# Ledger of designs, part 222: peptides against a protein of PDB entry 6B4J

Target 1, 315 residues: chain A of PDB entry 6B4J
Amino acid sequence: DITMQWYQQLQDASMQCVLTFEGLTNSKDSQAKKIKMDLQKAATIPVSQISTIAGSKLKEIFDKIHSLLSGKPVQSGGRSVSVTLNPQGLDFVQYKLAEKFVKQGEEEVASHHEAAFPIAVVASGIWELHPRVGDLILAHLHKKCPYSVPFYPTFKEGMALEDYQRMLGYQVKDSKVEQQDNFLKRMSGMIRLYAAIIQLRWPYGNRQEIHPHGLNHGWRWLAQILNMEPLSDVTATLLFDFLEVCGNALMKQYQVQFWKMLILIKEDYFPRIEAITSSGQMGSFIRLKQFLEKCLQHKDIPVPKGFLTSSFWRS

## One batch from the design tools (peptide; made by RFdiffusion4, then SolubleMPNN)

Design b1_p26_7_s3 (from b1_p26_7, 7 letters changed)
Fold by OpenDDE base, seed 1:
Structure b1_p26_7_s3 (fold): chain B 315 residues (1-315), chain A 26 residues (1-26)
Amino acid sequence: as target 1 above (315 residues)
Amino acid sequence: KEEEEREKELKKLQEKIEELMKEVEE
């Protein structure tokens, strides 16, 4: 399976990255520990500062991240920080930055769906300039949300239940599995972030280049989801999240073919979701149904709430 | 029987998706 090969390649690259900076992370030297902490803060704090407030602030954050990745010194926590402070500094920063973007999907976007767009446009712009960060974003995303690949992890003989639950994307703490609502909320946030990334371009970059991971991947994601047996509650939830965020962009890009896909979802795939939906899980199902019916009736998919406008970039 | 029917329906869906994917790639 080509999709699973791609998944494995990204996971292998991520694992290799971790191995490359293991010396920095495992160092007992006080100076190395200080450098590690400074680099981690420099990589992650700017991402946490991303907001919908002003385009100018977003540009400042982008420039700071790009400067750090380019080997330039940046101010962080009142200190001058550079990836050149350690031979493994760049690999470490790229990994931690990518991890933080996905974490913002998991936490911030999960709670505030509109936050997907400013985070995604920065991530897309950084990905364009730093392809390795993009690959690491995918690796982190795929590991936390297998449904973003998409694939459904299978239980293997001899596997601990907790390990299987973690593979499915659940958090397990003190032998307690995460509640389904919290799980779906986190998965939704990550899918929404992904759906935003694939459609957004940094407006101050070289627009002549092809998007490093564009809408064609969104089309493939839909096709792959529809080729899989639906998973109870999960498929209906994430399909809605994806279409709400990037459906308008897909409609504009693929036009007639997009509407054929939407009809296929309604007529052929939706009954399969219904067949596995229990009475207690009707919420996600009904939400998807209403969305599809509305879009087909109006022959339009609305621009998602929080989409960045020209006025945002002028602020 | 029910599982076999589901598999047949899935296969039909897959064929439609493959056709649609070809249209996009052309």
Scores: peptide ipSAE 0.243, ipTM 0.796, DockQ to the pose 0.879
Fold by OpenDDE base, seed 5:
Structure b1_p26_7_s3 (fold): chain B 315 residues (1-315), chain A 26 residues (1-26)
Amino acid sequence: as target 1 above (315 residues)
Amino acid sequence: KEEEEREKELKKLQEKIEELMKEVEE
């Protein structure tokens, strides 16, 4: 399976990255520990500062992240920080930055769906300039949300239940599995972030270049989802999240083909979702149904709430 | 029987999806 090979390749690359900077992370030297902490803060704090408030502030954040990744010194916590402070500094920063982007999907976007767009546009712009960060974003995303690949992890003989639950994306703490609603909320945030990344370009970059991970991957994702047996509650939830965020962009890009896909979802895939939907899970199903029916009736998919407009970039 | 029907439906879906993907690549 090509999709699983891609998944594994990204995971392997991510693991190799961790091994590369292990010297920095495991160092007992006080200076190395300080450098590690400074680099971690420099990589993650700017991402946490991303907001929907002003385009100018977003540009400042982008420039800071890009400067850091480019080996330039940046101010963080009142100190000058550079990836050149340690031979493993760049790899460490790229990994932690990518991890933080996905974490913002998992936490911030999960709670505030509109936050997907400013985070995604920065992530997309950084990915364009730093492809390795993009690969690491995918690796982190896929590990936390296998449905972003997409695939459904299978239980293997001899596997502990908790390990299987973690593979499915559940958080397990003190032998307690995460509640389904919280799980779906986190998965939704990550899918929404991904759906935003694949459609957004940093407006101050070279727009003539091809998107490093564009809408073609959105089409692929949909096709793969539709080719899989639906998972109870998960498929309906994430399919809605994906289409709500990037459906308008897909419609504009693929036009007639997109509408064919949407019809296929409604006519052929929906009955399969319905067949596995319990009475307690009808909410996600109904939400998806209503969305599709409305879109097909109006022959339009609305621009998602929080989509960045020209007025945002002038602020 | 139900499994065979599901396999047939999946195959039909796959064929439709593959056709749609080709149309986009072209």
Scores: peptide ipSAE 0.024, ipTM 0.567, DockQ to the pose 0.811
Fold by OpenDDE base, seed 4:
Structure b1_p26_7_s3 (fold): chain B 315 residues (1-315), chain A 26 residues (1-26)
Amino acid sequence: as target 1 above (315 residues)
Amino acid sequence: KEEEEREKELKKLQEKIEELMKEVEE
């Protein structure tokens, strides 16, 4: 399976990255520990500062991240920090930065859906300039949310239930599995972030270049989802999340083909979702139903709430 | 019977998806 090969390649690259900077992370030297902490803060704090407030502030954050990744010194915590402080500094920063982007999907976007767009546009712009960061974003995303690939992890003989639950994306602590609502909330945030990344370009880059991971991957994702058996509650939730965020962009890009896909979803795939939906899961089902019906009726998908406008970039 | 019907539906979906993918690649 080509999709699974791609998944595995990204996971392998991520694992190799971790091994590369293991010397920095495992060092007992006080100076190395200090450098590690400074680099970690320099990589993650700017991402946490991303907001919908002003385009100018977003540009400053982007420039800071790009400068750090380019080997330039940046100010962090009142100190000058550079990836050149350690031979493994760049690999470490790329990994932690990518991890933080995905974490913002998991946490911030999960709670505030509109936050997907400013985070995604920075991630997309950084990905364009630093492809390795993009690969690591995918690796982190795929590991936390296999539905973003998409694939559904299967229970293997001899596997512990907790390990299977973790593979599905659940958090398991002290033999307690995460509640379904919290799980779906986190998955939704990550899917929404992904759906935003694939459609957004950093406006201050070379926009004539091909998107490093563009809408064609959105089409692929939909096609792959539709070719899979739906999962109870999960499929209805994430399909809605994806279409709400990137449906308008897909409509504009693929036009007639997009509408064929949407009809296929409504007429052929949606009944399969219905068949596995229990009475307790009707919320996600109804939401998807209403969305599909509205879009087909109006022959339009609305621009998602929080989409960055020209006025945002002038602020 | 239900499994067979599901397999037929999946095959039909796959064919439709492949057609749509082809149209996008052209």
Scores: peptide ipSAE 0.028, ipTM 0.603, DockQ to the pose 0.828
Fold by OpenDDE base, seed 3:
Structure b1_p26_7_s3 (fold): chain B 315 residues (1-315), chain A 26 residues (1-26)
Amino acid sequence: as target 1 above (315 residues)
Amino acid sequence: KEEEEREKELKKLQEKIEELMKEVEE
């Protein structure tokens, strides 16, 4: 399976990245520890500052991240920080930055769906200039949310139940598995972030270039989901999240083909979701049903709430 | 029997999706 090979290649690349900066992370030297902490803060704090308030602020954040990745000194925590402070600094920063983008999906976007768009446009713009950061974003995303690949992890003989639960994307602490509602909330946030990334371009970049991970990957994601057996509650939830965020963009890009896909979802795939939906999971099912019916009836998918407009960039 | 029917439905679905993907790549 080409999709699973791609997944594994990204995971291997991410693992190799971790190994490349292990000297920095495992150093007992006080100066190396200080550099590590400074680089970690410089990589992650700007991402946490992303908000829907003003386009000008978003540009400042983008420029700071890009400067850091370009080997330029940046101000962080009242100090001048550069990836050149350590030979492994760039690899470490790229990894931590990518990790932070995905964390914003599972935390901020999970709680505030509209936050997907400003985070995604920065991530997309950085990915365009720094492809390795994009690959690491995918690696982190796929590891935390296998449904973003998509695939459903299977239980293997001899596997511990907790390890299987972690592979499915659940958090397990002190032998206690995460509650289903919290799990789905985090998965929703990550899928919404991904759906936003694949459609957004940084407005101050070279728009003549092809999107590094564009809407064609959204089409592929839908096709792969439809070729899989639905998973109770998960498939209905994430399919809705994906279509709500990028359905309008897919409609505009693929037009008639998109509507054929949507009809296929409603007529062929939706009954399969229904067949596995228990009475306690009807909420996600009903939400997807209502969304599909409304879109097909009106022959339109609305622009998602929080979508960035020209007025945002003038602020 | 149910598994065979499911496999047939999946195959039909795959064929439909592949056709849709070809139309988008053209």
Scores: peptide ipSAE 0.027, ipTM 0.597, DockQ to the pose 0.771

Design b1_p26_7_s4 (from b1_p26_7, 11 letters changed)
Fold by OpenDDE base, seed 4:
Structure b1_p26_7_s4 (fold): chain B 315 residues (1-315), chain A 26 residues (1-26)
Amino acid sequence: as target 1 above (315 residues)
Amino acid sequence: EEEKERKEKLEKLRKKIEELEKEVNE
């Protein structure tokens, strides 16, 4: 399976990255610990500062992240910080930065869907300049949300139930599994972030270059989802999230083929979702139904709320 | 019979998706 090979390659690359900077992370030396903490803050704080407030502020954040990844010193916590402070500094920063982007999908976007766009445009722009960060974003995303690949983890003989639940993306703490609503909220945030990344380009980059992970991956994702059996509540939720965020972009890119795909979703796939939907899961089902019906009726998919406009970049 | 129908529907969907993928890649 080509999809699973891709998944595994990204996971392997992520694991190799962790091994590469293990010396920095496991060091008991006081100076190494200080460097680690400074680098971690320098990598993660700018991402947490991403907001919908102003394009100029977003540019400053982008420039700071790019400078850090380029080996230039940046100011963080009142100190000058550089990846050159340790031989493993760059690998560590790339990993932590990628992890933080996915975490913002999991937390911030999950709670505020419109936050997907400013986070995604920075992530896309950084990915264009630093492909390894992009691969690590995918690795983190795929691990936390296998539905972003997409694939459905299977229970294997001898596997602990908790481990299977974690593979499915659930958080399990003290033998307590995460509530379904919280799980779906986190998955939604990550899918929405992904759907935003694949359609957005950093406006101050070279626009003639191909998107490093563009809308063709959105098409691939849809095709793969439709070739899989739906999961109760999960498929209806995430399919809606994906189409709400990137449906307009897919429509513009693929035109007639997109509408054919949407018709297939409504006519051939939606009944399969309905067949597995319980009375307690009708919310997600109804939301998807209404969205599909509205889009097909109007022959249009609305621009998602929070989409970055030209006025945003002039602010 | 239900399982057969399910499989047939899935195969039909897969074929349609494959055709769309060809169209997009042309």
Scores: peptide ipSAE 0.311, ipTM 0.844, DockQ to the pose 0.854
Fold by OpenDDE base, seed 2:
Structure b1_p26_7_s4 (fold): chain B 315 residues (1-315), chain A 26 residues (1-26)
Amino acid sequence: as target 1 above (315 residues)
Amino acid sequence: EEEKERKEKLEKLRKKIEELEKEVNE
């Protein structure tokens, strides 16, 4: 399976990255610990500052992240910080930065769907300049949300139930599994972030270059989802999230083929979702139904709420 | 029988998707 091979390659690369900076993370030296903390803050704080407030501020954040990844000193917490402070500094920063982008999907986007766009445009722009960060974003995303690949982890003989639940993306703490609503909320945030990344380009980059992970991956994602048996509540939720965020972009890119896909979803796949939907899960199902019906009726997919406009970049 | 029907429906869907993928890649 090509998809599973790709998944595994990304996970392996992520694991190798962790091993590469293990010396920095496991050091007992006080100076190394200080450097680690400074680098971690320098990598993560700018991402947490991403907002929908002003395009100029977003550019400043982008420039700071890019400078850090380029080996230039940046100001963080009142100190000058550089990845050159430690031989493993760059690998560590790339990993932590990628992790933080995915975490913003999991937390910020999950709570505020419109936050997907400013986070995604920065992530896309950084990915264009730093491909390794992009690969690590995918690795973190795939690990936390296997539905972003997409694949459904299977229970293997001898596997602990908790481990299986974790593989499915559930948080399990103190033998307590996460509530389904919280799980779906986090998965939604990550899928929405991904759907935004694949369609957005940093406006101050070289637009002549090909998107490092563009809309073709969106088409692939849809195709793969539709080739899988739907999961109760999960499929209806995430399919809606994905289409709401990137459906307009897919429509513009693939035109007639996209509409054929949407009809296929309505006519052939939607009944399969219905068949596995319980009365308690009708909310997600109805939301997807209404979205599909509206889009097909109007022959249009609306631009998602929070999409970055020219006015945003002039602010 | 229900499982067979589901598999058949899935296969039909798969074929349609493959056709669309070919069209997109042309």
Scores: peptide ipSAE 0.317, ipTM 0.849, DockQ to the pose 0.868
Fold by OpenDDE base, seed 1:
Order: structure tokens, then sequence, then C-alpha cells
Structure b1_p26_7_s4 (fold): chain B 315 residues (1-315), chain A 26 residues (1-26)
């Protein structure tokens, strides 16, 4: 399976990255520990500062992240920090930065869906300039949300239930599995972030270049989802999240073919979701139904809330 | 019978998706 090969390749690359900077992370030296903490803060704090407030502030954050990845010194926590402070500094920063972008999907976007767009446009712009960061974003995303690949992890004989739950994307702490609502909320945030990344380009970049991970991956994702058996509550939730965020962009890009796909979803796939939906899970199902019906009736997919406008970039 | 019908529906859907993928890639 080509999809699973791609998944495994990205996970292997991520694992190799971790091994590369293991010396920095496992060092007992006080200076190395300080450098690690400074680099971690320099990589993650700017991402946490991303907001919908002003385009100018977003540009400052982007420039800071790009400068750090380019080997330039940046100010962080009142100190000058550079990836050149340690031979493994760049790999460490790339990994931690990518991890932080996915965490913002998992946490910030999960609670505030509109936050997907400013985070995604920075991530897309950084990915364009630093392809390795993009691959690591995918690796982190795929590991936390296998539905972003998409694939459904299977229970293997002899596997602990907790390990299977973790493979499915659930958090398990002190032998307590995450509640379904919290799980779906986190998965939704990550899918929404992904759906935003594949459609957004940094406006101050070289517009002549092809998007490093563009809308063609959105089409692929939909095709793969439709070729899989739906999962109860999960498929209806994430399919809605994906279409709400990137459906307008897909409509503009693929036009007639997009509408054919949407009809297939409604007529051929939606009944399969219905067949596995219990009375207690009707919320996600009804939401998807209403969205599909509205879009097909109006022959339009609305621009998602939080989409970055020209006025945002002038602020 | 239900499993067979489910498989047939999946295969029909797959064929339609493959056709759309060809159209998009042309």
Amino acid sequence: as target 1 above (315 residues)
Amino acid sequence: EEEKERKEKLEKLRKKIEELEKEVNE
C-alpha cells in the first residue's frame, strides 16, 4: 500500500531525526542542558504567539522562526539563541518546531477552530523554505492522528489495550483512556489544521513555486477516506471538519470533479456512515448531513470562518 | 449476504473514485 509506505517513510525520518539529536537531549552537561532549553523555547514560543490579531505580528513571528532555522541568532527569553550553539541544534529545533505546530492543532485549533488559519499559513510558509520541517509536521501529525494519513490502526494479537488505544490517537494517562468527546476534539483540531495547511501559502514568499503539500493531497485524503470503512463517530466528525475548512478551496480548484465527489459522499458513502451510527452519536452525523445538504442545495461551499483576508495582512 | 452487499457497494464506490481521480489527473 503506497499510503502506508509513505506513512512509514515519514515515521522513519522522524525517528532518525530523534536519534540524530539524542546526544543533545540526553546530555548531562549543564551547558548542553541550557542550550537545549534555550533552543526549545526559541522554537516553540513564537508558534504559541501566533494569533488572529494582526498580519504584521504574524510576519514578525514567521521571520523569527525562519531566522532561527537559517542559523541566525534570535532573541529568546532575553538571550541570543542560535542553532549553531550545538551540532545537533538544527535537527532538534526542526523537530520541536514541527511538534509544536501539531500541538497547536491538537490544543489551540481544537478549542478555537479559527486559529487554524494563522497557524497553517506560518506552517506552510516555513515548510516552503524548510522542507524537512514539513516532513516532520506530517510525521507528528500522522502519529497523533492516524486519520490524517488516513488509515485505521488495527488491534494485533497480544497487544495491550492501552497501546491499541494510543495507536488510535487516544491519550492514556494512569490507565485511564481519554473521553471520546475530548479525543474527537483533538482529532478535529489536527484535521482542521491540516486542511488549512494544504490550501494556504505564505503571501510574502516566492509565489512561482508549487505548494510543497497542496490541495492535491486534500483530494487524495478524501479519496482514501471514501475507500475505507467508516468508523463510528470518527469518520463523520473528521469528514465534516475537513470539508468545512478546505471544501471551498477544493471546489475552486477541482470544480465539476469536486461536485461529483461531494455527490458520491452524499449518495454512496453517507449511508455507510448512517449504518454504523448509534442513536447516541447522531450529533456528528446530523452535522455532516446538514452540511452536505446545504452545500449541494446552494451549489456552493462557504469560505470557512477565520479565513485570512486582505485586511488581515494590511494590519 | 450483508457482508457481500457491503463489499459490492465498496467496490462500486472505489470504481467511481478511480474514475474521478483519472479525470483530475488528466
Scores: peptide ipSAE 0.327, ipTM 0.853, DockQ to the pose 0.883
Fold by OpenDDE base, seed 5:
Structure b1_p26_7_s4 (fold): chain B 315 residues (1-315), chain A 26 residues (1-26)
Amino acid sequence: as target 1 above (315 residues)
Amino acid sequence: EEEKERKEKLEKLRKKIEELEKEVNE
């Protein structure tokens, strides 16, 4: 399976990255520990500062991240920090930065769906300039949300239940699995972030270049989801999340073919979702159904709430 | 029979998706 090969390649690359900076992370040297902490903060704090408040602030954050990744010194926590402070600094920063982007999907976007867009546009812009960060974003995303690949992890004989739950994307702490609602909320956030990334370009970059991970991956994701047996509650939830965020962009890009896809979802895929949907899970199914029915009726998919406008970039 | 029907429906869906993918790539 090409999709699973891609997944595995990204995971392997991520693991290799971790091994590369293991010396930095495992060092007992006081200076190395200091550098690690400074680099970690420099990589993650700017991402946490991303907000919907002003385009100018977003640009500052972007420039700071880009500068850091470019080997330039940046101010972080009142200190000058550079990836050049350690031979493994760049790999470490790229990994931690990518991890943080996905974490913002998992946490911030999960709670505030509109936050997907400012985070995504920065992530997309950084990805364009730093492809390795993009690959690591995917690796982190895929690991936390296998549905972003998409694939549904299967239980293997001899596997511990907790390990299977983790593979599915559940958080397991103290032998307690997270509640389904919290799980779906986190998955939704990550899918929404992904759906935003694939459609957004950093406005101050070279727009003539092809998006490093553009809407064609959105089409691929949809196609792959539809080629899979639906998973109870998960598929309906995430399909809605995806279409709500990037449906308008996909509609504009693929036009008639996209509408054919939506019809296919409604006519051929919905019954399959319904067949596996329990009475207690009808909410997600109904939400998806209503969304698609409205879109098909109006022959339009609305621009998602939080989509960045020209006025945002002028602020 | 239900499993067979499900498989047939899945195959039909896959074919339609494949056709759409071809159209998009043309």
Scores: peptide ipSAE 0.295, ipTM 0.836, DockQ to the pose 0.897

